# Designs tried in a protein design run: peptides against a protein of PDB entry 6O8C. Part 211

Target 1, 262 residues: chain A of PDB entry 6O8C
Amino acid sequence: VGLRYEKISLPKIHPRYDLDGDASMAKAVTGVVCYACRTASTLLLYQELMRKGVRWLVELVKDDYNETVHKKTEVVITLDFCIRNIEKTVKVYEKLMKVNLEAAELGEISDIHTKLLRLSSSQGTIESSLQDISSRLSPGGLLADTWAHQEGTHPRDRNVEKLQVLLNCITEIYYQFKKDKAERRLAYNEEQIHKFDKQKLYYHATKAMSHFSEECVRKYEAFKDKSEEWMRKMLHLRKQLLSLTNQCFDIEEEVSKYQDYT

## One batch from the design tools (peptide; made by RFdiffusion4, then SolubleMPNN)

Design b2_p29_2_s1 (from b2_p29_2 with Y1W E3K E10K E18K Y19W E25K E28K)
Fold by OpenDDE base, seed 4:
Structure b2_p29_2_s1 (fold): chain B 262 residues (1-262), chain A 29 residues (1-29)
Amino acid sequence: as target 1 above (262 residues)
Amino acid sequence: WEKEFEEFQKLSLEEQEKWLEEKEKELKE
């Protein structure tokens, strides 16, 4: 979910000398470009906040990963200890069978040993999954956050400032056109200046709209799309880590049942 | 002038900028 903004367009700029129409047009253009400036600022702020969020989430997931690795390590130690104890018990019972002890107990212990070996195999799968996650989170991995620095707009681009400069130029012309309108009729020289200013206004307005669309909106949308994709992958990865943690707990619980036999 | 303005509107931003600069020089002379 990203910021919603309204699509903006410049009003039609008629190639006619009309003091009333030109003042109205200039007012409308000023409003549109003003909106573009505010929107660009908001979009930039959103991206900066998202970049902070991305960095935060990366650290959070790394912490989750480390916790999962720690839990996995504990389970491996416990499991290995249990396996070794069961193996010793099996050897003892094998020796005792030579002296007429019940074969049923040996069978049960052997079954436990087989189950523990299966659990050990599953632990290997967990390790492989953790290694995969680590590789994805590593620099250059599929979940690297390098895109956050490359995509979108940045304060260093000075897009808002550039738009503001254009807005200032447009606003100045607008105020002049308001004055021109109030005079009702301009002298020849003033008329020529008005016409020239109208061309300047058109240039500044189109430049502002082009800059807004290509350098602000388009780049923002690219950033947004990449951010959403990356976020989904990161959330999925967290779920994977949780699943792996739960698997470790399940193994630990099962092993605890067999510790009573050792 | 209306035709001139229409033609101006068809120019690229770079061409518009150049046109304005040239016109401004002419007006100052």
Scores: peptide ipSAE 0.578, ipTM 0.956, DockQ to the pose 0.940
Fold by OpenDDE base, seed 5:
Structure b2_p29_2_s1 (fold): chain B 262 residues (1-262), chain A 29 residues (1-29)
Amino acid sequence: as target 1 above (262 residues)
Amino acid sequence: WEKEFEEFQKLSLEEQEKWLEEKEKELKE
């Protein structure tokens, strides 16, 4: 789960004044920071898509929950109605038994009544489970999606733009170093500028890598880890809801068998 | 200059920025 990216590092920047070496180094640095920019943009896009997915999944699960609650309520009503009817039937048969009639049927109806009461008891467990799920999905619950808005990188952070600015500075210096290399030897003033530019290059490069590592990669990894954990929990919850729904259907089916006796 | 560059590399990003700003002023004078 998540995007795979290559670990990047800056090439060694030697302190030596070397026009050929500096041009080559600058080229390599440009490549690395360019990769960082592209990677940062990809990581950001991925996170934004995941946030949309998280929101979608939350709504889906809420819908599933509501459907399950509705089904449970329907079954409770049906079951209660069936229990009441069976209880009435039991009373009628008890009266008939006083006249020495149909004792065997009374026994069967009493057994059905007992079974229905057991089913009714199971509904209490389902209700408790649904309440637990509701609490988990509620704001501030264990499955709240607030983390998706807090963790990771966001467009408002402008990380890609910041990296791009640094890349532009680095690229400019690289092009100058290519020109310097072509000159083979620089005048004193040009040499001083080259040296200064090399220091600027180092600064921009290290700043870019620091920003990429700390503000892009680290935060992305935190988001990824949190999203994976949350997703596992949500999938498990959906399975629980499905199980509860199936239990409701099973109860309904069983109750339907007894409705013929009412 | 090599020593200067090496020392520059040991500076924090904030210190590097300040150093560059100061050096830029010197070069413009």
Scores: peptide ipSAE 0.578, ipTM 0.956, DockQ to the pose 0.949
Fold by OpenDDE base, seed 2:
Structure b2_p29_2_s1 (fold): chain B 262 residues (1-262), chain A 29 residues (1-29)
Amino acid sequence: as target 1 above (262 residues)
Amino acid sequence: WEKEFEEFQKLSLEEQEKWLEEKEKELKE
């Protein structure tokens, strides 16, 4: 899970005055920072899409939860009704036994009653599990999605725009260095300007790389790690919900076998 | 100048920015 990107580094910027070398260096720097801009944009887009996906998944799981709760409630009602009916039947047979009437079916009915009570006890476990899931999905719970808003980079940070500004400065210097190279030899004043521009280029380039590394890549990696962890937990939660749903269906099926005795 | 540039490279970004601003003023004078 996540985007693959190439690790980039600036070329070596030598302090030597060399018109040909400086033009080549400037070209390379321009390419690297351009790649950083594009990569930052892609990483941002990915995170925004993931945030949408996270919100979608939360809603989906909440719907699954509600469906499971509904099914559980239905089964509880059915089970309670069946238990009450069996208990009435047991009372009738007990009265018959008091008057010395043999009830061959009393043992069977009593066994059914015992089984139903066991099923009823299992509903308590299901309820507890659902409560746990609800707490985890609640605001501030262990599966809260607040991290998605806090971690990573956001459009409001304007990281791409900041990098683009630096790229523009670097590109301007690059084009000037191309012109300087074409002149083959610069006058004294132009040479001083060239040297100064080289220092500016170094500054802009290092600033861009620092910003890219610390404000884009690092934050993205943190977001990615958190998202993977959270996603794993959510998938596990969905499996738990499915298990609980299946348990409810199993109980319902078993209860249906005893409805003929009520 | 090569030594100057090397020393410049050792500066923090904030120090580099300040140095550039000061140097730009000198060049305009």
Scores: peptide ipSAE 0.577, ipTM 0.956, DockQ to the pose 0.955
Fold by OpenDDE base, seed 1:
Structure b2_p29_2_s1 (fold): chain B 262 residues (1-262), chain A 29 residues (1-29)
Amino acid sequence: as target 1 above (262 residues)
Amino acid sequence: WEKEFEEFQKLSLEEQEKWLEEKEKELKE
């Protein structure tokens, strides 16, 4: 999961006064920094989309949780009602047994009562699991999405704009070097300007690459890693919720078998 | 000049910026 991008590096910038070589080098640098700008923009967009996805998933899981809690509550009510009815029946049969009536039936009802109590105990485990999930999803919990707002790059950072400014400077120098190449030989003053521009080019290019690497790529990778980890945990949590839901349905089905005795 | 350029390449970004600013002032004088 994530965007694949090519690792980019600046071409070797030789300290030679060579009009042809300098024009070619400047062209290559322009291409590299242009790619960096586009890549930075793409990485930013990806992160923004992922943030939206994260928020969406959180809401989805919360809805699933609420549904599970609701189902659990219904089952608890049904189970408690069934237990109360069976207990009343047991008391009646115990009284009848004192007069030597219906002993075999009492045994059957007692077994049902024992089974229902076991089911009630399992509900306690489900409740504990739901509480754990709630804690993990709560603000400050282990599955909180606060990281999505903190990690990575944001539009407010203006990284793309900063890179674009540097690209513009580099491009201007490239066009000048193209003109210089066409002249074949430069006057002394023009030569000095060319040399100075080459230093500027190097500065802008290095600054662009540094910014791209440290502020765009590194932060993106951190965001990506965090998002992958968080996503795995969220998917696991959803599986847990599904399991709990199924357990509730299983208990409900089991209780329904004994309703004829209540 | 080649040596100057090589030395320039060894400077930090901040130092490069300062160097360029100083040279630009010199060229305008």
Scores: peptide ipSAE 0.578, ipTM 0.956, DockQ to the pose 0.941

Design b2_p29_2_s2 (from b2_p29_2, 8 letters changed)
Fold by OpenDDE base, seed 5:
Structure b2_p29_2_s2 (fold): chain B 262 residues (1-262), chain A 29 residues (1-29)
Amino acid sequence: as target 1 above (262 residues)
Amino acid sequence: WEEEFEEFLKLSLEEQEEYLKKKEKELKA
């Protein structure tokens, strides 16, 4: 999971005054920074989509949790009812046994009672597991989605816009360098301006690359890593919930077998 | 100028910005 992007670097800028070389260099720089802008935009979009996905998954898991709790509650009610009925039956048979009647049936019912009590104990384990899951999903829990709002890049950071401004400055210089190249020779004043613009170009390019690496790429990678870890945990949690649900169904099925004796 | 440019490349971004502001004033004078 994650967008693959190519590592980019600025071309080497030579200090020599060379109209042809400077135009070519400026073109290359423009291309690199343009790529950075597009990449930053893509990375931002990815993160925004992931944030939506995270919110969606949280709600989905909460729904799964509620369904599991509901099923568990249903099974507990059924099981408790069955246990109470069996206990009444056991008491009746114990009274009858005192009058020399059916010891064999009492043994069978007693065994059923024991099995039901074991099932009841397993419900306690399920309850404990559900409580653990609830705590993990709760605000401040281990599976809280607060990281999704804190980590990575956000539209409010205006990283793409900042890069675009720098790209515009670079592009302007590039077009000027194309004109300068076409003139073949510049007057003294125009030459001084060209040299100055070359320094500006380097400044803007370096600033763009620094911003891209530190504010876009690095933060994205951190977001990606956290999202992957969180996603794995959430998927595991869902699996646990499914397992608990299945256990409830299994208990319900087993209890249904004994309802014929009540 | 090549030496000046090389020295410029060694500056931090903040120092480069200050340098450029100074040079811009010189070019307008």
Scores: peptide ipSAE 0.577, ipTM 0.962, DockQ to the pose 0.914
Fold by OpenDDE base, seed 1:
Formats: structure tokens, C-alpha cells, sequence
Structure b2_p29_2_s2 (fold): chain B 262 residues (1-262), chain A 29 residues (1-29)
């Protein structure tokens, strides 16, 4: 579940010289850019937390993988031992059959041998699947987490700080416009400054919104999309590992049925 | 001035910055 944020836009700026209107507009702009700053900070924090989560999940899945490999290895050893013992028994019975015609017992043992060989072949498939999973989890694999370090926004980008600087400029102008409103009428020079500040306000606000949209929101959305896709693939991988583990247990159980003949 | 302001709004960020720098020099003179 990604962080939800509200879409924000700058209020309409009227070109008319109006001390009351300009103060109100400046207040609204300050609010919008302030929200952008807070949102940018929140989005950054979210991404940092997600990066930690991604790293954690990778380690968890690697542990699951190692456990599965260990179980697989154990089953292979057990299966190979059982096969070797059955093969020895088959040889003994073949020798005895030449003398005493004990055909029925040899048939049963031979069937067991065939079943064990089938189980051994299935183990080869499990090994191949584990190798595939290992390759996918490798640094160059499809499930590598390198994207988490590349995509999105980072503290080193200083986006929040850049927005804060612009917000400070805007806030300063807003406070001046509040004072100008209180004066009701400005002298000619003060009026010229007010008009100039209104242009500055628009410039800073537009710059802030552009930076917010392009450097914060857009990059965040890209990070989010990649994160969701990667997470889906990782969850599927975990299911595959579980399936392989269960197959190993099934093989072990089947082999245990034949241990009485060894 | 309203017309000047409207024209200013149509400028790119880079052009706005240049405009503001010019106006700042004019106001200090």
C-alpha cells in the first residue's frame, strides 16, 4: 500500500494590484508550498523505509533458500543411500534366484528400486529450480534490489531543503503583503516593491511546484511502481521455495517407507 | 502593470529569473 497524497495546485493569481487580494493569494500559496514541503519529506521517509524493507526481505528469502537447499541435500544423501542398499539387495536376490527360484521377492525389490530412481530424477528437477532461484536472487539477477538504490528520491538530493528555501522566500513575501494590507495604501515606491514581490512570489511558487512535481512526485511514483512489481515477484518466489521444500519432504516420506527393506 | 504581469506569467522559469534580475537592478538605481 503506497502513501496517498493529495494533488495540489497553485491558486489563480490575479494581475490586478489589490492589497487584500494579494495578501490572501500569498497566504494560499504559502499553504500549498508548505504542504508540498511536508509531502516531499513524507515521501522521502517512505522510500527510505521501503528500502530497508526491501533489504530485509531479500535476506529473509535468502535464508529460506538456504534452508531449502540444506533440506534438499539431506534428502539426496538419504535417497542415494537407500538406492545403494536396494541395489545390493537386488544383486543378492539375483544370485539366489539362480539356485532357489525366489522370483516374487525379487519382483517387489525391483519395483522399489524403480520407484527410488524416479524419486531421484525428481530431485534433479528440484535442483534445477533452486539454481534458477539462486540466479534470480544474484546481484545480476532479475530480482536484484539495485533498483531500490537507484530509483526514487534520496536524502542526498536535498529536495526538501530546496523546497524549504523557496518556502522561506514565499513566506517572507506573504508577511510583507500582510503588512501592506494593514497600511491600506502604499506610497509609490512601496507599491513598486509590492508589484515586484508579487512577481517574485509567483516565480518562487512555480519553481517550487515544478521541483515538487518533477523531482519528488514523479520519482516517487516510479519507485513505487518498481517496488510493487518487485514485491510481487518476490512473493511468488517465496511460494516457489515453499513448494520445493514440500516436495523434499514428500520425497523423504516416500523413502522412509522403503527403509525397512534396507 | 497588469499587462506586464500577465506577460511575466507567460515566461519560462529561466526567463522569469532573468526578468527579475533586471528589474531588481532597475529598482536599485
Amino acid sequence: as target 1 above (262 residues)
Amino acid sequence: WEEEFEEFLKLSLEEQEEYLKKKEKELKA
Scores: peptide ipSAE 0.576, ipTM 0.962, DockQ to the pose 0.914
Fold by OpenDDE base, seed 4:
Structure b2_p29_2_s2 (fold): chain B 262 residues (1-262), chain A 29 residues (1-29)
Amino acid sequence: as target 1 above (262 residues)
Amino acid sequence: WEEEFEEFLKLSLEEQEEYLKKKEKELKA
C-alpha cells in the first residue's frame, strides 16, 4: 500500500501589480512548495524503508528455500532407502515363489514398490521446481532486487534539499511581499524590485513544482509499481516453497507407512 | 509590465532564468 499524497498545483498568478494580492499569492505558493518538500521527504523515507524490506524479504525467502531443499534431500534419502529395501524383499519373494511359497504377499509388495516409484517420480518435479526458484532468486533472475536500487528517488539525489533551497527563496520573497503590503505604496525603485521578485517567485515555484513532479512523484510512482509487482511475485514464490515443503512431508508420511513392511 | 509578465510566464524555465539574469543586471545598473 503506497503513501497517499494530494495533488498540488500552484495558485493562479495575476499579472497585475497588487501588493495585497501578491502577498496572498506568495503565501499560498509558500504553502504549496512547503507541502511538496514534506511530501518529497516522506516519499523518500518510504522508499528507503521499502528497500530495507525488500532486502529482508530476499534473505527470508532464501532461508525458506534452503530449508525446503534440506527437507527435500532428507525425503529423497529416505525414499531411496525404502525403495532399495522393497526391491530386496521382492527379490527374496521371487526366489521363494520358485519354491511354491506365499504369492499373496508378493502382490502387496509389488504394489508398494509401484507406489514408491511414483513418489520418486514426483521428487523429480519438486527438484525441478526448486531449481526454477533458485534461478529466479539468483543474481539477474526474475526476482532480482536490482530495481530497488535503480528505481525511485534516493538520498544521494538531494531532491529534498533542492526543494528546500527553492522554498527558502520563495519564503524570503513572501516575507518581503508581506512588508510591501504593509507599506501600502512603494517607491518607484521598490516597485520595480517587487515586480522583479514576483517573476523570481514564479520561476522558483515553477521550478520546484516541476522538480517535485518529475523527479520525486513520477519516480516514486515507478518505484511503487515495481515494488508491488515484485512483492506479489515474491509472495507467490513463498507459497510455492510452502507447497513444495508440504509435498515433501506428504511423501515422507506415505513412505513411513511402507517402512513398517520393509 | 503586465504584458511583459505574461510573456515571461510563457517562457521555459531556462528562458526565465536567462531573463531574470538580464533583468538583475539592469536593476543594478
Scores: peptide ipSAE 0.576, ipTM 0.962, DockQ to the pose 0.914
Fold by OpenDDE base, seed 2:
Structure b2_p29_2_s2 (fold): chain B 262 residues (1-262), chain A 29 residues (1-29)
Amino acid sequence: as target 1 above (262 residues)
Amino acid sequence: WEEEFEEFLKLSLEEQEEYLKKKEKELKA
């Protein structure tokens, strides 16, 4: 589940020269852009934590894969050994059958041999499944984690710092507007500066909101969507590995029952 | 000035930046 944040918008800016209104507007703008800075920082942190989690999960699944491969290999060796022993026994009993002895035992051993061969064939399916999983986990595979490095925002983008610079400019104008409000009336030159600063305020605020929306929020949402999709696939893969491991254990248990006949 | 401000609000960010640079020079003269 991704981080939730509130949708923000700039307050309406009126063109009227109003020292009280302008100070109030500037305060509101400062608050909105300040929230954008904090939110951008939080979204960045979330993504960095998720990237660490992705790397961790990849290693975990690789370990699961290696364990499954190891178990499969062990079972193959055991199964092959059991098959060879049963085949030797079958040959001995076939010779005895020529003398019309022990027909019932030969039938039982032959049935065991057939069952073991069936189990051996199932190992081929397990091997194919493991190869598919290996391919998916390989570089360039369907479950590669390259998206985690490409999608979203990164510390190197310096988005928080860029927003902070804009916030500083806005805050400076806000403090000036507070002073202007306290004067109640400005001289002509001061009035012209106030009007100019109001335009600058709008420019910085709009720039900040545009940057926040396009370079922070949008990229974060793309990252979040990709991460959720990838995570579901990885968890499914892990379940598949567990299933394959259990199949190997089941085969091993069945083979152990037949070892008493060898 | 109100009309000038309203027109300014309709400008793109790039156009606003250019406008502000020009206006800053005028205020310093």
Scores: peptide ipSAE 0.576, ipTM 0.962, DockQ to the pose 0.917

Design b2_p29_2_s3 (from b2_p29_2, 9 letters changed)
Fold by OpenDDE base, seed 1:
Structure b2_p29_2_s3 (fold): chain B 262 residues (1-262), chain A 29 residues (1-29)
Amino acid sequence: as target 1 above (262 residues)
Amino acid sequence: WEEEFEKFLSLSLEEQEKYLEELEKKLKE
C-alpha cells in the first residue's frame, strides 16, 4: 500500500488585465503549489521510511535464513549418525545370518537403512534450495536492496527546497496582487509591473509543477513500483524458508523413529 | 497585451525565462 495523493493542476489563467481576477488566480496558484510542496515532502518522508523498512526486512530474512541453515545442519549430523549406526548393525546381522539364518530381522534393518538414505537425498535438495536463496539475497542478487538507494527521491536532491523557493516567489506576487486589487486602479507604471508579475507568476508556477511532476511524483511512482515488486518477492522467499524449515523438522521426526536401532 | 500574454503562455520554460530576463532589462533602462 503506497501513499495516496491528489492529482493537482494549475488553474486556467485568463490573459485579460483584471485586478480582481488576477488576485483570485494568484491565490489559487499559491494553493496548488503549496500543496505540491507539502506533497513532495510527504512523498520524500514516505520513501525514507520505506528504505528503513526494506533494510529491516532484509536483516529479518537473513536471520530466518541462518536459523534454517542451522536447523538443516543439525538434522544432517543426526541423520548421518543414524545411518552410520544402522550400517554397523547391518554388518553384524549379515555375519549372524550366515550362522543362524536371522533373515527377518536383517530385512527390517535393511528397509530402515533404505529409508534413511532417501531422507539423506532429500536433505541434499534442501541444501540446494538454501544455496539458491543465499545467492538471491547476496549483493548483486535478484533480491538485493540496492534499488532502494537508487530509485525515488532523496533529501540530497533538495526538491522540497527548490519548490519552496518557487512558492515564495509566487506568494510574494500573490500578496502584491492583493494590494493591487485593493487599489482598484493602478498607475501606468504599476500596471506594467503587474502585467510583468503575472507572467513571472505563471513562469514560477509552471516551473514548480514541472519539477513536482517530473522529479518528485514520477520518481516516487518508480520507487513505489519497485518496492511493491521487491516486497512480493521477499514475502515469497520467506514462505520458501518456512517450507524448508518444516521439511527439516519432518526429517528429524522421521529419524527419531529409528533411534531405537542405533 | 492579451495577445502577448497568450504568446508567452505558449513558450517553453526556457523561452519564458529568456523573455522575462529581456523584459527586465528593458524595464531597467
Scores: peptide ipSAE 0.522, ipTM 0.949, DockQ to the pose 0.901
Fold by OpenDDE base, seed 2:
Structure b2_p29_2_s3 (fold): chain B 262 residues (1-262), chain A 29 residues (1-29)
Amino acid sequence: as target 1 above (262 residues)
Amino acid sequence: WEEEFEKFLSLSLEEQEKYLEELEKKLKE
């Protein structure tokens, strides 16, 4: 679940020269852009934490994979050994059958041999599944984590700092507008400066909101969507590994029952 | 001035930047 944030918009700016209205407008703009700065910082932090989580999960799944491979290898060795022993026993009993002895025991051992061979064939399926998983986890595979480094925003983008610079400019104009309001009436030159600053304020605010929307929010949402999709796939993969591990344990348990006959 | 301001609001960011640069030069004269 990603971080929730409030949708923000700039207040309506009226073209009328109004010292009181302009001061109020400037205050509102300052608040909105300030929120954008804080939000951008929070979104960045979230993404950085998620990247760490992604790396952690990759390592965890790789460990699970290695454990499964190890268990599979152990079972294969045990199974092969058991099969070889049963085959030797079958040969001995076949010789005894030529003299019409112990037919019932031979039948039982032959059935065990058939069951063991079936278990051996299932190991091939497990191996194929493990190879598929390995391929998916490999560089360039379907579950590669390259997206985590490509998608979203990064500290190197300096988005928070860029927004902060714009906020500083806006705040400066806001404080000037507070002073202008206190004067109630401005001289001609001061009025012209006020009008100019109002345009600058709008420019900085619009630039900030555009940057926030396009370079912070949009990229964050893309990152969030990719992370959710990838996470679901990884969790499913982990369940598959667990299933394969359990299959290996089941085979091992079954083989152990037949070892008494070898 | 109100009409000029409204026109300014309709400009792209790039155009606004250019407008402000030119206006700043005029104010210094």
Scores: peptide ipSAE 0.523, ipTM 0.950, DockQ to the pose 0.946
Fold by OpenDDE base, seed 3:
Structure b2_p29_2_s3 (fold): chain B 262 residues (1-262), chain A 29 residues (1-29)
Amino acid sequence: as target 1 above (262 residues)
Amino acid sequence: WEEEFEKFLSLSLEEQEKYLEELEKKLKE
């Protein structure tokens, strides 16, 4: 579940010269951009944590894969050994039949041999599945984690710092507007400065909101969507590995039933 | 001045930046 954030918008800015209104507006703008800074920081932190989680999950799945491969290899060795022993037994019984011994025991051994060969064939399918999984986990595979380094926002982008600089400029103007409000009336020169600062305030605020929306929120949403999709696929892959492991255990158990005949 | 401010609000960020730079030069004269 991704972080919930509220959609923010700048307050309406009136063109009228009004010291009280301008101070109130500046306060509201400061609050909005401050929220943007905090939100951007939180979104960045979330993504960094998710990147760590992605790396952790990749290692976990690789470990599961290696365990499955190891188990498969053990079963193949055991199965091959059992098949060879049964084949030797079949040859012995075939020779005995030529000397007029009963055929009933040969039929049972032949059936076991056929079953073992079927099990051996299933190992080929397991191997193919493991190869597919390995391919998907490879650096160029469909489940590669390269997207985690490409998508979203990164500390190197310095988005939070850029927003903070803009917030500082806005805050400075807000404090000046509070002072201007306290004076009730400004001299001509101070009035001109106030008007100029109001334009600066709008510029910085708009720049901050644009940056927040386009560089922080949008990229975060893209990262979130990609991470959820990737995570679902990885969890499914783990289930596949577990299934393959269980198949290996089932084959091993079946082979153990026939070891008494070898 | 209200009309000038409204015009300013309609400018792109790049245009606003240029406008502010020009005004700053005038205020320092």
Scores: peptide ipSAE 0.523, ipTM 0.950, DockQ to the pose 0.934
Fold by OpenDDE base, seed 4:
Structure b2_p29_2_s3 (fold): chain B 262 residues (1-262), chain A 29 residues (1-29)
Amino acid sequence: as target 1 above (262 residues)
Amino acid sequence: WEEEFEKFLSLSLEEQEKYLEELEKKLKE
């Protein structure tokens, strides 16, 4: 799903020397970049939480897999045992048939044997599916979580800190412009400084917005997209595991019906 | 100055940085 954030843009900057306008502009810029800083922080936090969630989910699915494998193994053992017993019974009845005894029962037992063999064949499919799942969950597999470490923004990138530095510079200029506005008129030297600061303000603001958009938002969106895709695949895999588990239970139940004959 | 400012706005970030550095040197002179 991801976090919602508002698209932000810098206010229009007029080239005209205007103390009132410049103060207002600076205030607006400060607000925008401040929002960018907060947003970047939030986006980073979200990604970090998602990374934890990804790791958690991987472990959960691995546990589910192991449980399914265990169940499958149990069923295979039970099924094989049942098949062996039925086969022994078939042999006994075949011998009895030579003396014309219990012909009707032999037919029933043979049918059971056939059914059990079919069930055994289905176990091969289950095994193959489990192997596929294992492969997908393995390092380098299709469901590897390496993307979570690569995509998006990380604390080590120090994006929030970088933005904060720029915000500090911008804020300082804003406060100066507020003072300049209060003076109503500046001396020549002060005017030149004001003009210079206005250019600095724009530079810092543009740099901040560029950094925010390219290094924070864009990377976040990429992370989000990858996360969603990966999550869908993982959830599907869990459903597959559940399906396989249910198949094992179904087979076990079917086998239990025939255990009375063994 | 307005024209200079507009020109400044059209510069890349790298160019703006260089411009500001040069301007700062001039202001100190």
Scores: peptide ipSAE 0.523, ipTM 0.949, DockQ to the pose 0.942

